# Peptides against a protein of PDB entry 5A53, part 105

Target 1, 230 residues: chain A of PDB entry 5A53
Amino acid sequence: LVENVKQALFIPGQSCNKNLHDIMVDLSALKKPDMKRFNRKNDIHPFEDMSPLEFFSEKNDCSLMVLMTSSKKRKNNMTFIRTFGYKIYDMIELMVADNFKLLSDFKKLTFTVGLKPMFTFQGAAFDTHPVYKQIKSLFLDFFRGESTDLQDVAGLQHVISMTIQGDFQDGEPLPNVLFRVYKLKSYKSDQGGKRLPRIELVEIGPRLDFKIGRIHTPSPDMVTEAHKKP

## One batch from the design tools (peptide; made by RFdiffusion4, then SolubleMPNN)

Design b2_p13_5_s3 (from b2_p13_5, 5 letters changed)
Fold by OpenDDE base, seed 4:
Structure b2_p13_5_s3 (fold): chain B 230 residues (1-230), chain A 13 residues (1-13)
Amino acid sequence: as target 1 above (230 residues)
Amino acid sequence: MHRILEPEEYSLV
């Protein structure tokens, strides 16, 4: 089954600032060419009224959305939204910590647009805890790209790494998720007449530490319909 | 309509 690539819409909220704009630009660069960005601020409050996001999903044919807002309580907040049939499926607030790094903070490397990333997830909770399961599902779905039966290994360029920052118990605040992006760099090593390929991971950015905020989850019926294969 | 993927459906090849 070949599925069309999901398009992402990046929306500056009314409270979007320069830092959030820069983060938006850098994160959306990883989703090129399958992304759109609004140039104007929009007054959207998704946890109060979801209808404007459903309207934007349908109007722009984007099943992925990211709303950029900032307040004293929710600084550098990226609300990730998924839709199914242009209806809200799930939402999650991911607040970027102040220690973020932009692409400009790293050595500029040649980057091919439109390649599918590899993923690594560090932390058992990504497979067991509902919130981290949602985060894992979200990012894999967000960066899926084209569903093809065969991809040339020469097209493997970069790795997205997601790490849960430490252990936690029931009732404790959820640890941050560390978002890192690496490029694969190949070296030819000549040791004793044997050429062994050496591969290194080089961080390319952006570097984002996500604090988890509010969450919206789908109904069981929506889950069944949204995962149904034709 | 775009289906929501299961994590296990993510493939590189």
Scores: peptide ipSAE 0.589, ipTM 0.946, DockQ to the pose 0.702
Fold by OpenDDE base, seed 2:
Structure b2_p13_5_s3 (fold): chain B 230 residues (1-230), chain A 13 residues (1-13)
Amino acid sequence: as target 1 above (230 residues)
Amino acid sequence: MHRILEPEEYSLV
């Protein structure tokens, strides 16, 4: 089954600020070419009314959306939305902590657009806890891109690392998710006439610590329909 | 329609 690449729409909310805009630009750069950005602010409150997002999903043919809002309560908030059949499937608020780093904070490396990232998930909760399972599902779905027949290791460019920041117990606040992006850098080391391939991971950004906010989950019926293979 | 992928369906190859 060849599935079409999911397009992402990045939407500045009414409260979008410069920092959040910069974060949007940098994160969306990882989704190129399968990304659209609105230049205008839109007054959208997804947890109050989802209809505008469904409209945008359909109008722009984007099954992925990211709404950029910021308030005192929800600073640097990226609401990630997925749709199925242009209806809201799930939503999650991920608030970027103030310690974020932009691509400009890292050494500029050449980046090939459209290469599928490798993923690493650190934390057992990514497989067991509903919220972190949703996050894992979201990011994998978000960055799936094209089904690449990676015939060559040369197609391996970058790793997205997602780490749950520490352990937590039931009833405790959910730890942040540490989002990191690394580029694979190959070095030819000439050690004594043997060229040993050396691979290094170089952080390229953005560097985002996500605080988890509000969540919307699909109905069981919608889950069933959304996972049906044609 | 774009199906929601299972995490296990994420493949590099």
Scores: peptide ipSAE 0.590, ipTM 0.950, DockQ to the pose 0.670
Fold by OpenDDE base, seed 1:
Structure b2_p13_5_s3 (fold): chain B 230 residues (1-230), chain A 13 residues (1-13)
Amino acid sequence: as target 1 above (230 residues)
Amino acid sequence: MHRILEPEEYSLV
Protein backbone atom coordinates (compact mmCIF):
# COMPACT_ATOMS: atom_id res chain seq x y z
CA LEU B 1 0.00 0.00 0.00
CA VAL B 2 1.50 3.32 -1.06
CA GLU B 3 0.46 5.75 1.66
CA ASN B 4 0.21 9.38 0.62
CA VAL B 5 2.50 11.82 2.41
CA LYS B 6 0.96 13.42 5.48
CA GLN B 7 0.53 17.17 5.10
CA ALA B 8 1.25 19.50 8.02
CA LEU B 9 -0.68 22.67 8.83
CA PHE B 10 1.06 25.34 10.92
CA ILE B 11 -1.42 27.59 12.71
CA PRO B 12 -0.52 30.79 14.54
CA GLY B 13 -2.78 31.11 17.58
CA GLN B 14 -4.10 34.42 18.85
CA SER B 15 -1.16 34.73 21.26
CA CYS B 16 1.49 33.92 18.62
CA ASN B 17 4.47 36.28 18.90
CA LYS B 18 7.47 37.07 16.68
CA ASN B 19 9.68 34.38 18.24
CA LEU B 20 7.03 31.70 17.72
CA HIS B 21 6.48 32.90 14.18
CA ASP B 22 10.20 32.57 13.42
CA ILE B 23 10.31 29.11 15.05
CA MET B 24 7.25 28.11 13.02
CA VAL B 25 8.89 29.24 9.77
CA ASP B 26 12.11 27.36 10.49
CA LEU B 27 10.51 24.11 11.69
CA SER B 28 8.02 24.13 8.82
CA ALA B 29 10.87 24.55 6.32
CA LEU B 30 11.97 21.01 7.29
CA LYS B 31 8.51 19.72 6.30
CA LYS B 32 8.52 21.27 2.80
CA PRO B 33 6.95 20.59 0.35
CA ASP B 34 4.31 18.86 2.52
CA MET B 35 3.42 21.90 4.60
CA LYS B 36 0.88 24.73 4.78
CA ARG B 37 1.09 27.83 6.97
CA PHE B 38 -1.70 30.17 7.92
CA ASN B 39 -0.83 33.85 7.72
CA ARG B 40 -3.65 34.90 10.05
CA LYS B 41 -3.96 34.28 13.75
CA ASN B 42 -6.71 31.91 14.86
CA ASP B 43 -8.27 31.81 18.32
CA ILE B 44 -7.95 28.08 19.09
CA HIS B 45 -7.83 26.40 22.49
CA PRO B 46 -7.43 22.69 21.66
CA PHE B 47 -7.63 21.38 25.24
CA GLU B 48 -10.96 23.19 25.70
CA ASP B 49 -12.51 22.60 22.26
CA MET B 50 -10.98 20.34 19.60
CA SER B 51 -13.67 20.97 16.96
CA PRO B 52 -11.88 23.91 15.20
CA LEU B 53 -8.78 21.74 14.66
CA GLU B 54 -10.85 18.87 13.27
CA PHE B 55 -12.48 21.38 10.91
CA PHE B 56 -9.08 22.69 9.75
CA SER B 57 -7.75 19.14 9.32
CA GLU B 58 -10.62 18.25 6.99
CA LYS B 59 -10.79 21.56 5.07
CA ASN B 60 -7.04 21.66 4.40
CA ASP B 61 -6.53 17.88 4.07
CA CYS B 62 -3.84 18.01 6.76
CA SER B 63 -3.54 15.12 9.21
CA LEU B 64 -0.72 16.91 11.06
CA MET B 65 -1.13 20.30 12.75
CA VAL B 66 1.05 22.56 14.87
CA LEU B 67 -0.58 25.35 16.88
CA MET B 68 1.66 28.24 17.99
CA THR B 69 0.58 29.92 21.26
CA SER B 70 2.22 31.75 24.15
CA SER B 71 1.11 32.60 27.67
CA LYS B 72 2.74 33.22 31.05
CA LYS B 73 2.12 29.58 32.03
CA ARG B 74 2.85 28.10 28.56
CA LYS B 75 5.48 30.29 26.92
CA ASN B 76 6.47 29.52 23.30
CA ASN B 77 4.07 26.59 23.14
CA MET B 78 3.92 24.35 20.08
CA THR B 79 0.90 22.06 20.30
CA PHE B 80 1.45 19.11 17.98
CA ILE B 81 -1.78 17.48 16.81
CA ARG B 82 -2.38 14.33 14.80
CA THR B 83 -5.72 13.38 13.31
CA PHE B 84 -7.15 10.12 12.06
CA GLY B 85 -10.11 10.44 9.72
CA TYR B 86 -10.05 14.18 10.49
CA LYS B 87 -10.72 13.40 14.18
CA ILE B 88 -8.20 14.24 16.89
CA TYR B 89 -5.95 11.24 17.56
CA ASP B 90 -3.41 12.78 19.94
CA MET B 91 -2.05 16.13 21.09
CA ILE B 92 1.06 17.23 22.96
CA GLU B 93 2.26 20.63 24.14
CA LEU B 94 5.97 21.21 23.57
CA MET B 95 7.16 24.55 24.93
CA VAL B 96 10.32 25.96 23.36
CA ALA B 97 12.88 27.17 25.91
CA ASP B 98 14.33 30.69 25.55
CA ASN B 99 17.74 29.34 24.46
CA PHE B 100 16.43 28.41 20.98
CA LYS B 101 18.46 28.98 17.81
CA LEU B 102 17.03 29.72 14.37
CA LEU B 103 18.34 28.60 10.98
CA SER B 104 19.84 32.09 10.59
CA ASP B 105 22.06 31.42 13.63
CA PHE B 106 23.86 28.63 11.75
CA LYS B 107 25.98 28.53 8.62
CA LYS B 108 23.62 28.39 5.67
CA LEU B 109 23.96 25.04 3.97
CA THR B 110 21.99 24.17 0.88
CA PHE B 111 19.90 21.02 1.16
CA THR B 112 17.47 19.24 -1.13
CA VAL B 113 13.86 19.86 -0.12
CA GLY B 114 11.76 16.77 0.55
CA LEU B 115 14.46 14.33 1.66
CA LYS B 116 13.56 12.08 4.58
CA PRO B 117 15.63 12.62 7.75
CA MET B 118 17.33 9.97 9.80
CA PHE B 119 16.34 9.99 13.46
CA THR B 120 18.39 9.30 16.55
CA PHE B 121 16.83 8.99 20.00
CA GLN B 122 18.91 9.28 23.16
CA GLY B 123 17.26 8.05 26.35
CA ALA B 124 15.72 4.69 27.25
CA ALA B 125 12.43 6.39 28.15
CA PHE B 126 11.69 6.90 24.43
CA ASP B 127 10.91 3.17 24.33
CA THR B 128 9.39 2.66 27.80
CA HIS B 129 7.72 5.82 29.13
CA PRO B 130 4.29 6.59 27.60
CA VAL B 131 4.90 10.33 27.12
CA TYR B 132 8.30 9.91 25.45
CA LYS B 133 6.92 7.03 23.37
CA GLN B 134 4.25 9.43 22.11
CA ILE B 135 6.91 12.05 21.28
CA LYS B 136 8.97 9.46 19.38
CA SER B 137 5.88 8.26 17.51
CA LEU B 138 4.83 11.84 16.71
CA PHE B 139 8.14 13.00 15.23
CA LEU B 140 8.68 9.84 13.19
CA ASP B 141 5.15 10.11 11.80
CA PHE B 142 5.53 13.87 11.23
CA PHE B 143 8.72 13.54 9.15
CA ARG B 144 8.01 10.19 7.46
CA GLY B 145 7.63 11.87 4.06
CA GLU B 146 7.32 9.75 0.95
CA SER B 147 7.59 6.00 1.34
CA THR B 148 10.10 5.57 -1.46
CA ASP B 149 11.56 2.07 -1.68
CA LEU B 150 14.50 3.71 -3.46
CA GLN B 151 15.71 6.32 -1.01
CA ASP B 152 19.29 5.27 -1.52
CA VAL B 153 21.54 5.94 1.48
CA ALA B 154 23.09 8.40 -0.99
CA GLY B 155 20.01 10.58 -0.48
CA LEU B 156 20.53 10.89 3.27
CA GLN B 157 21.14 14.56 4.04
CA HIS B 158 19.64 15.21 7.46
CA VAL B 159 19.80 13.73 10.92
CA ILE B 160 17.30 14.77 13.57
CA SER B 161 18.54 14.05 17.08
CA MET B 162 16.16 13.91 20.03
CA THR B 163 17.65 13.63 23.52
CA ILE B 164 16.00 13.39 26.93
CA GLN B 165 17.81 15.93 29.10
CA GLY B 166 19.05 13.84 32.01
CA ASP B 167 17.71 11.02 34.14
CA PHE B 168 14.45 11.12 36.06
CA GLN B 169 12.50 8.98 38.48
CA ASP B 170 8.80 8.34 38.89
CA GLY B 171 7.02 11.38 40.30
CA GLU B 172 9.69 13.83 39.09
CA PRO B 173 9.03 16.45 36.42
CA LEU B 174 9.67 15.11 32.93
CA PRO B 175 13.02 16.30 31.52
CA ASN B 176 13.09 18.44 28.40
CA VAL B 177 13.59 16.94 24.95
CA LEU B 178 16.55 18.42 23.08
CA PHE B 179 15.76 18.74 19.36
CA ARG B 180 18.80 19.10 17.06
CA VAL B 181 19.11 19.01 13.26
CA TYR B 182 22.31 18.06 11.47
CA LYS B 183 23.38 17.91 7.85
CA LEU B 184 25.62 15.09 6.71
CA LYS B 185 28.61 16.64 5.03
CA SER B 186 30.91 14.43 3.01
CA TYR B 187 34.50 15.58 3.01
CA LYS B 188 37.02 14.07 0.68
CA SER B 189 40.01 13.99 2.99
CA ASP B 190 43.14 13.53 0.94
CA GLN B 191 45.08 11.97 3.78
CA GLY B 192 48.20 10.39 2.27
CA GLY B 193 46.75 9.70 -1.18
CA LYS B 194 43.87 7.57 0.16
CA ARG B 195 40.62 9.43 -0.35
CA LEU B 196 38.78 8.21 2.70
CA PRO B 197 35.24 9.55 2.66
CA ARG B 198 34.86 11.45 5.91
CA ILE B 199 31.30 12.16 6.97
CA GLU B 200 30.75 14.98 9.43
CA LEU B 201 27.58 16.10 11.14
CA VAL B 202 27.08 19.85 10.89
CA GLU B 203 24.31 21.42 12.96
CA ILE B 204 21.99 23.44 10.71
CA GLY B 205 19.14 24.28 13.09
CA PRO B 206 16.71 25.01 14.36
CA ARG B 207 17.88 24.18 17.89
CA LEU B 208 14.92 23.66 20.21
CA ASP B 209 14.68 22.49 23.82
CA PHE B 210 11.13 21.26 24.41
CA LYS B 211 9.45 21.39 27.79
CA ILE B 212 6.58 18.90 27.90
CA GLY B 213 3.11 20.26 28.68
CA ARG B 214 -0.40 18.84 28.41
CA ILE B 215 -1.17 15.66 26.52
CA HIS B 216 -4.25 14.16 24.91
CA THR B 217 -4.21 10.43 24.13
CA PRO B 218 -6.58 8.44 21.90
CA SER B 219 -9.06 5.85 23.12
CA PRO B 220 -7.97 2.20 22.79
CA ASP B 221 -10.53 1.73 20.01
CA MET B 222 -9.14 4.70 18.08
CA VAL B 223 -5.60 3.30 18.47
CA THR B 224 -6.72 0.00 16.95
CA GLU B 225 -8.46 1.68 14.02
CA ALA B 226 -5.64 4.16 13.35
CA HIS B 227 -2.98 1.41 13.11
CA LYS B 228 -4.98 -0.99 10.92
CA LYS B 229 -3.23 -1.86 7.72
CA PRO B 230 -5.80 -2.25 4.97
CA MET A 1 -7.24 8.04 5.37
CA HIS A 2 -3.70 8.24 6.72
CA ARG A 3 -2.99 5.66 9.37
CA ILE A 4 -0.75 6.43 12.33
CA LEU A 5 2.73 5.09 11.69
CA GLU A 6 4.34 2.75 14.19
CA PRO A 7 7.90 3.76 15.14
CA GLU A 8 9.20 0.43 13.80
CA GLU A 9 7.80 1.24 10.36
CA TYR A 10 10.05 4.27 9.92
CA SER A 11 12.52 3.36 7.19
CA LEU A 12 14.97 5.38 5.13
CA VAL A 13 15.06 2.72 2.44
Scores: peptide ipSAE 0.550, ipTM 0.938, DockQ to the pose 0.701
Fold by OpenDDE base, seed 5:
Order: sequence, then C-alpha cells, then structure tokens
Structure b2_p13_5_s3 (fold): chain B 230 residues (1-230), chain A 13 residues (1-13)
Amino acid sequence: as target 1 above (230 residues)
Amino acid sequence: MHRILEPEEYSLV
C-alpha cells in the first residue's frame, strides 16, 4: 500500500513568541518538503473548540498540525494534532523547556532534505503507558515520510532520540520527553593501515525537552477506523 | 484518507 506522505501545518497561535517561532522554524525544517507554515497568527484554542483546526486540516490538506502558543501556565507550548478524515484524531500539548537549543547552536552540517529519520526510544513507558504510547505513535507518524519499500540504507542520515527523563511511579507527574536529533557521520579511522568504518552520532538540533500537557484521545470507534487498512 | 501509523509499521526499508 503506497500511502501519500502526511503534510504538516505549523500554525502560530495568537500568543506565539519569538522563541516559539524559532523552534517552529527548526522543527519544521526536519519535516521539509512536507510542511506548510502560516505567516499570520491565528486565534485558536484547540481544547475549547477544535472546529478551526478541522477546517485548516481540510483546507490545506494537512493531516498533521502543530499549534504554537505560549502563556504563563503553558509556556512554549507546541500542540501536536493529528486528523483522520479531516476530523481531530488526537492532540497533545508538549511544552518546550527553557533549556532548548536551536539548529544555529550546533555546527552547521549539510542537511539532506526529505530523508526519513531513524528513531530510538528510551524508557519502558513508551511501550506500556498510554500517554507515552501516544507520543511514540505521534512522532513516528509525523516523521514517517514516504512509505517506500526501497529506502536506500545509504539514505540513513538522521537519528531522532526520544528519552523519558527518569523513572516515575503511578500518580507522579509524567517526566519530560527529551527530544534529540543526531546526524550519522561515517569516519574512516586509519588505525595501522586498517580502515575501520566508524560511525559517530553528532547532535545537530534542535534540542527540545518536552513537558507533557493536556491530551485529547480518539474514541474507540475512531481508532478502529483510523487504523483500518483499505 | 491517511491512516494512523502503528509504531510497529515504522520502517526505514
């Protein structure tokens, strides 16, 4: 089944600030060419009214959306939205901690646009806890790109690492998710005439620590329909 | 319609 690449729409909310704009630019760069960005601020409150997002999803043919908002309670908030049939499937607020790093904070490495990342997930909760399962599902779906049976292994350039920051017990606040992006660098080590291939991971950014906020989950019926293979 | 990807379906190849 050849599935079309999901397009992402990045939406500055009314409260979007410079930091969020910069984060938006950097994160959306990883989704090129399959992204759109609005240049205008939009007054959208997705947990109050989802209808504007459904409208934007349909009008722009974007099944992925990221809303950029900031308040005292929800600073540097990236609301990730997925739609199915242009209806809201799920939403999650991921607030970027102040320790973020932009692409400009790292050594400018040549970045090939359109390459599918490899993912690594650190933390058992990504497979067991419903919220972290949703996060895992979201990011894999967000960066899936082209479903090509023939991705040339030679095209593997990027690793996205997602780590749950520490252990937690039931009833405790959910730990942050550490989002890191690495480039694979192949070095030829010359050790005594034997060229051993060495692969190194070099962080390229952005570096984002996500605090988990509000979540919207789909109905069981919508889950069934959304996962149905034609 | 774009279906939601199952985590197990994510492949590089």
Scores: peptide ipSAE 0.540, ipTM 0.937, DockQ to the pose 0.698

Design b2_p13_5_s4 (from b2_p13_5 with D1M F4I H8E)
Fold by OpenDDE base, seed 2:
Structure b2_p13_5_s4 (fold): chain B 230 residues (1-230), chain A 13 residues (1-13)
Amino acid sequence: as target 1 above (230 residues)
Amino acid sequence: MHYIKEPEEYSLV
């Protein structure tokens, strides 16, 4: 089943600031070519009224959306939204900590647009805890790209690493998710006439530490419908 | 229509 690539829409909210805009630009660059960005701020409050997002999903044919807002309570907030049939499936607020790094903070490495990243998830909670399971599902879905049967190693350019920052117990605040992006760099080491292929992971950015905020989860019925293979 | 896959359905490798 060749599924069309899910398109992402990045939406500056009314409270979007320069830093958040820069984060948006950098994160959305990883989703190219399957990404749209609005240049205008939109007054959207997804946890109060989801209807504008459903409208944008349908109008732009984007099943993925990211709303960029910032407030004192929710600084550098990226609300990730998924839709199914242009209806809200799930939402999660991921607030970028102030220690973020942009692509400009790293050595500029050329990357091919449209290559599917590999993912690594560090932390058992990604498989067991409902919130982290949602995050894992979201990011896998968000960056899935084209389903190519041939994952040619030649097509492997990026590794996205997501790490739960530390251990936590029930009732404790959920640790941040550390988002890191690496590029595979091939070196030809000429050691004494034997060219050994050396592969190194080079961080390319952005570097984002996500604080988890509010979550919206789908109804069981919507889950059932959304998981139906066509 | 895009369905939502379970994480296990994603070929990560």
Scores: peptide ipSAE 0.303, ipTM 0.843, DockQ to the pose 0.769
Fold by OpenDDE base, seed 1:
Structure b2_p13_5_s4 (fold): chain B 230 residues (1-230), chain A 13 residues (1-13)
Amino acid sequence: as target 1 above (230 residues)
Amino acid sequence: MHYIKEPEEYSLV
């Protein structure tokens, strides 16, 4: 069964500002064509009432959602939501640090819309720590795109790098996750008559440092149902 | 209805 690509809905919250709007535009551009954006602000508080998000998931046929909010306590907050059967599966708050860079801050590179990114994860906690495991699962699911049987290396255009910023011990605040996007550039190096294809990674943006906020996790029963292969 | 895959089930990991 070839699964349809998961669609993402980007929602500006009532407290969405210009910076969050710009971040939303740039991050959502990486999810094209499988993305919708609302132009109107919506007053949604997902950790108080999840019902509006479940309604939007069903009405828009989007199993992925990103809510853009900002407050003094949770500045530049991107709440990532996944649904299963239009019910909330999991949620995570990822707050963008003030040192962010937009696509406009990098050299304009042409890219083909709809190509899958490759992922790289740096930090052992992505495989062992529950929160970082959820982040890894979320981003892989979010950017999975079309199921291709053959990874045509020729179709590889982007690499998304996710790095845990430093080591941490139990009971310490969770380090930020550094989100970086690179384009693969093939250069024909004419070095000495042997055209060896040189592949270089060029950062294209956006550049986001995510501070981890609140998390909602599914029940064990919901995990079992959501992982059932059709 | 889309199921949720484990990270190991993604081909581009």
Scores: peptide ipSAE 0.284, ipTM 0.844, DockQ to the pose 0.730
Fold by OpenDDE base, seed 5:
Structure b2_p13_5_s4 (fold): chain B 230 residues (1-230), chain A 13 residues (1-13)
Amino acid sequence: as target 1 above (230 residues)
Amino acid sequence: MHYIKEPEEYSLV
């Protein structure tokens, strides 16, 4: 069974501001063509009532959602939601730090829409710590795109790098996750008459430092059902 | 119905 690409719905919350809108536009550009955006603000509080999100998931056939909200306590908050069978599977608040950079802050490079990113994860906690495991799972799922048996090297356009900002011990606040997007730039270097292929990573944005907020995790039963291959 | 993959299933190889 070829699974259809998961569609993402970007939802401006009632408290969505200009900066968060700009972040939404730039991040959602990486999910094209498998992305929808609402143009109007919606009053949604997912940690109080999840039912509006389940309704939007079903109505729009989107198993991925991002709610854009901002408050003093949760500034530039991107709530990432996944659904399974249009029911909430998991949620995580990722607050964008003020040092963010938009696509317009970087050198404009040609970008092909719809190419699958390569991911890199830096930090052992992505494999061991429950919260970072959820983040890893979320972003891999969010940007999975079309299932290709072989990623043709020719189809490699960009790398998404996710780094845990520093070491932490048990009981300490969870470090931010540094989200970076690079384009693979191939060029031929002429060194001594030999053209050697050279690949460089060029940052293209957006640049986002995510502070981890509230989390909703699925029940064990829902995990079992959601991992069943058809 | 979209299932959730394990991270290992997202391998490029």
Scores: peptide ipSAE 0.291, ipTM 0.837, DockQ to the pose 0.670
Fold by OpenDDE base, seed 4:
Structure b2_p13_5_s4 (fold): chain B 230 residues (1-230), chain A 13 residues (1-13)
Amino acid sequence: as target 1 above (230 residues)
Amino acid sequence: MHYIKEPEEYSLV
């Protein structure tokens, strides 16, 4: 089954500021060439009315959307939206903490556009807790890229690491998710005539700590329909 | 129409 790559639409909300714009640019650079950006601000409140997002999904043929908003209650908020058949499937608010780093804060490394990242998930809750399961599903789906039978291992350039920041109990606030991006560097070490391949992970950015906000989950019927293989 | 994959369907290779 050859599925086309899911396209992402990045939408500045009415309250989008310079920091959110810069974060949007850097995060969307990882989704190239399979992304679109709006240049104008749009007054969208997805937890009040989802219909504008469904319209944008259909009009732009994007099943992935990211809305950039900021308020006193929800500072640096990235709302991640997925659609199925141009209808809202799920939504999650991920607020970027003030300690973020942009691509410009790291040593510029050349990377090939369109290569699939590898993923690492740290924290048992990614497999057990419904919110972290949704986050894991979202990011895997967001960066999945083309379904290729022949993945050239030589083409593996990026690792995205997602870590739950600490342990939590039932009823406690959900810990932040630490988003990190690394490039694989291969070095030939010449130790005593034995060339051992050395692989190093070098952080390339952006560096984002996500605070979890509001969530919308699909109905059981929508889950059943959305998981049907064509 | 793109379906939603389960995490287990994400191949690293």
Scores: peptide ipSAE 0.311, ipTM 0.848, DockQ to the pose 0.757

Design b2_p13_6_s1 (from b2_p13_6, 10 letters changed)
Fold by OpenDDE base, seed 3:
Structure b2_p13_6_s1 (fold): chain B 230 residues (1-230), chain A 13 residues (1-13)
Amino acid sequence: as target 1 above (230 residues)
Amino acid sequence: MIYRIESVEELLA
């Protein structure tokens, strides 16, 4: 069963600013061609009323959405939303720290649009802690692309790295998640007169440090339905 | 006002 590639919709909120717009453009570029962006601001408050997002999900046939908002309390906030059957499945606020870097801050490299990235996750909590498990699931789901049976290693161009920033104990604030994007560069190195193939990771951006905000978790019934393979 | 976009063509217009 070739699962249809999930489409993403990027939505500027009413409080979206230039920095968030630029971040939106750069992050959404990684989701091409399976991405739509709104150009106009929409007054949406997903933790107060989710119905506008469900409407957009259905009308645009997008099961992934990202809402861009900013306030004093929640600066540079990217709310990631997933839907199932055009109903809200889960939501998570990820606030981008001020130290972000855009694609323009890195050397431009040629890449093929639509290739599936490899993921690396650093931190045990990605497998054990419910919030970080949700983040892991979200990003894997967001960037999976077409399930090509032939993961031809030769077609792998990008690596997305996600790292939990430090250790934490129960009851402590959750550490940030460091989001990094790399391109695989192959070159022949001359070591001792022998040209050996070498692969290096080159950061291409964007560089984002995510602070975790509010979370909406799915109902047990929705979890069961979403995991039912036909 | 919630803007309804149903097609890519509407995004490009």
Scores: peptide ipSAE 0.058, ipTM 0.622, DockQ to the pose 0.029
Fold by OpenDDE base, seed 2:
Structure b2_p13_6_s1 (fold): chain B 230 residues (1-230), chain A 13 residues (1-13)
Amino acid sequence: as target 1 above (230 residues)
Amino acid sequence: MIYRIESVEELLA
């Protein structure tokens, strides 16, 4: 079953600033061609009223949405939303720390649009903790792209690394998730007549440290429906 | 033709 590639919609909120806009542009570039961006600011408060997002999901046929807002309390906030049947499935606020790097901060490398990234997750909590499990699920879902049967390593261009920043105990604030993007670069080294392929990972950006904010989890009924194979 | 709706105001119409 070739799952239809989920389309993403990036929505600037009313409080969207230049930095967040730039982050949006760079992050959304990784989702091309399966991405739409609004140019107009929209006054959306998803944790107060989800209806506008459901409307946009349906009207734009996007099951993934990212709302960009910024306030003193929630600076550089990217609310990631997933819908099922154009109804809100889950939401998570991920605030980008001030130490972010844009694509322009890295060496410009040509990349093929639409190649599926490989993911690496560092931190046991990605498999055990509900919030980090949601984050893992979200990003896998967000960047899954076309299921190419060709797991050809030759077709692997990008590696997305997500790392939980440090250990934490119950009751402590959840550590940030470090988002890094690398390009796989193959070098042919001629050592002694044997061309050994040397593979290097080159960071290409963006570099984002996500602080976890508010979360909306799906209802059990929606989970069941979303996992029903057609 | 999937019309791109970019305005929340269209929800009120």
Scores: peptide ipSAE 0.119, ipTM 0.781, DockQ to the pose 0.027; fails the geometry check
Fold by OpenDDE base, seed 5:
Structure b2_p13_6_s1 (fold): chain B 230 residues (1-230), chain A 13 residues (1-13)
Amino acid sequence: as target 1 above (230 residues)
Amino acid sequence: MIYRIESVEELLA
C-alpha cells in the first residue's frame, strides 16, 4: 500500500506577523512539493471552532494543517492539525521561542526537494509520555513523505533532530522541544591514502524551540479508524 | 471571510 504523501496546508491566522510568516515559509520549504500556503489571513480559532479547519482540509485535500497565530499569551504559535477523513484527528499548539533562526541565518546549502529526512528523537518521553508521543507521531507523519521501504542511504540528505529540553517530573511544566535541521555532508578525508568517508552534520535551519501549548487528542474510536490499514 | 485555494497553481499565481 503506497500511502499517498500527506499534503500540508499552511494558514496564516488573523494575528500572523512577519516572524511567523518567515517561519512558515522556511518550515514549509521542507515539505515541498507536498505543501500549500495561503497568502491571506484567515480568522480561525481552532480550539473554539474546528469547522473552518475541517472545511479547509476537505477543500484543499490536505490532511495536515499549520495555523500561524500570535498573541501575548501564545506568541509565535504554530497550531499543528491532523485530519482523518477531513475531520479533526488531533491538534497541538507549538509556540516558537524568540531565539529562532531562519534559513537565511545559516550558510545557504543546496538541497534536493522531495528527499525524506531522517528523524532523530532525543528524550525517553517521546516513547512514554502522551504529549511527546503525539509530537513524535505528528512530525514523523508531517515529514515522512512517500513511504519507500528502502530508505536508500543514497537519498539521505538531511536529518531532523527533535530534543526534549531537559528532564522533567510529573506535574512539572513540559520542557520545550528543540527542532533542528541538519544536512549530511560527506567529506573525503585522505588519511594515509585510504579515503575514509567522513560524514558531518551541518545545521541548515530553521532552528525552532517549541513551547508546548494546548492539545486536542482524538477519540479512541478515531484512533482505531485512523490505524486501520485500508 | 475564509480564503481557500483549490490547486497548487493558485498558490504560484
Scores: peptide ipSAE 0.033, ipTM 0.579, DockQ to the pose 0.031
Fold by OpenDDE base, seed 1:
Structure b2_p13_6_s1 (fold): chain B 230 residues (1-230), chain A 13 residues (1-13)
Amino acid sequence: as target 1 above (230 residues)
Amino acid sequence: MIYRIESVEELLA
């Protein structure tokens, strides 16, 4: 069963600003060619009414959506939405901290469009804590392209790193998730006449620190249906 | 008003 690559739709909300637009452009570039983006602002409040998102999911055949909004309480907010059967499966607010860096802030490195990134997760909570488990699942699902056995090793050019910023105890605010993107650079090092392949990680951007906001968790019934292999 | 992409041309604009 070749799992069809999930399509992503990027939606500017009514409160979308220039910074969010730039972040949207850079993040969506990593999802090409499996990405659509709206140029017009839409007045959507997903935690109040989910029906517009379900409409967009169906009409654009996208099971992944990102809504860009900003307010005093939720500055630079990226709401990540997944649908199943064009119904909302889960949602999570990830607010981008002001210290973000765009692709233009890094040395321009060319990359081939359509190659799947490798993911690395740093922090035990990604495997144990329900919120971080959802984040891990979301990002793996978001950037998971066509699984061809041959493309996995030969086409590895990008690494996406996600790190939980520090330790936390029960009842404490959830630490930010640090999102970093690296390109694998292979160069032949001439050390002592043996050309050993040297691999270096070069940060290419964007650099995003995500503050966790509101979460919508799927019903147990939807979880069961979503995990049923067709 | 809910805007949707209806064509490939709208995606490229």
Scores: peptide ipSAE 0.061, ipTM 0.618, DockQ to the pose 0.030

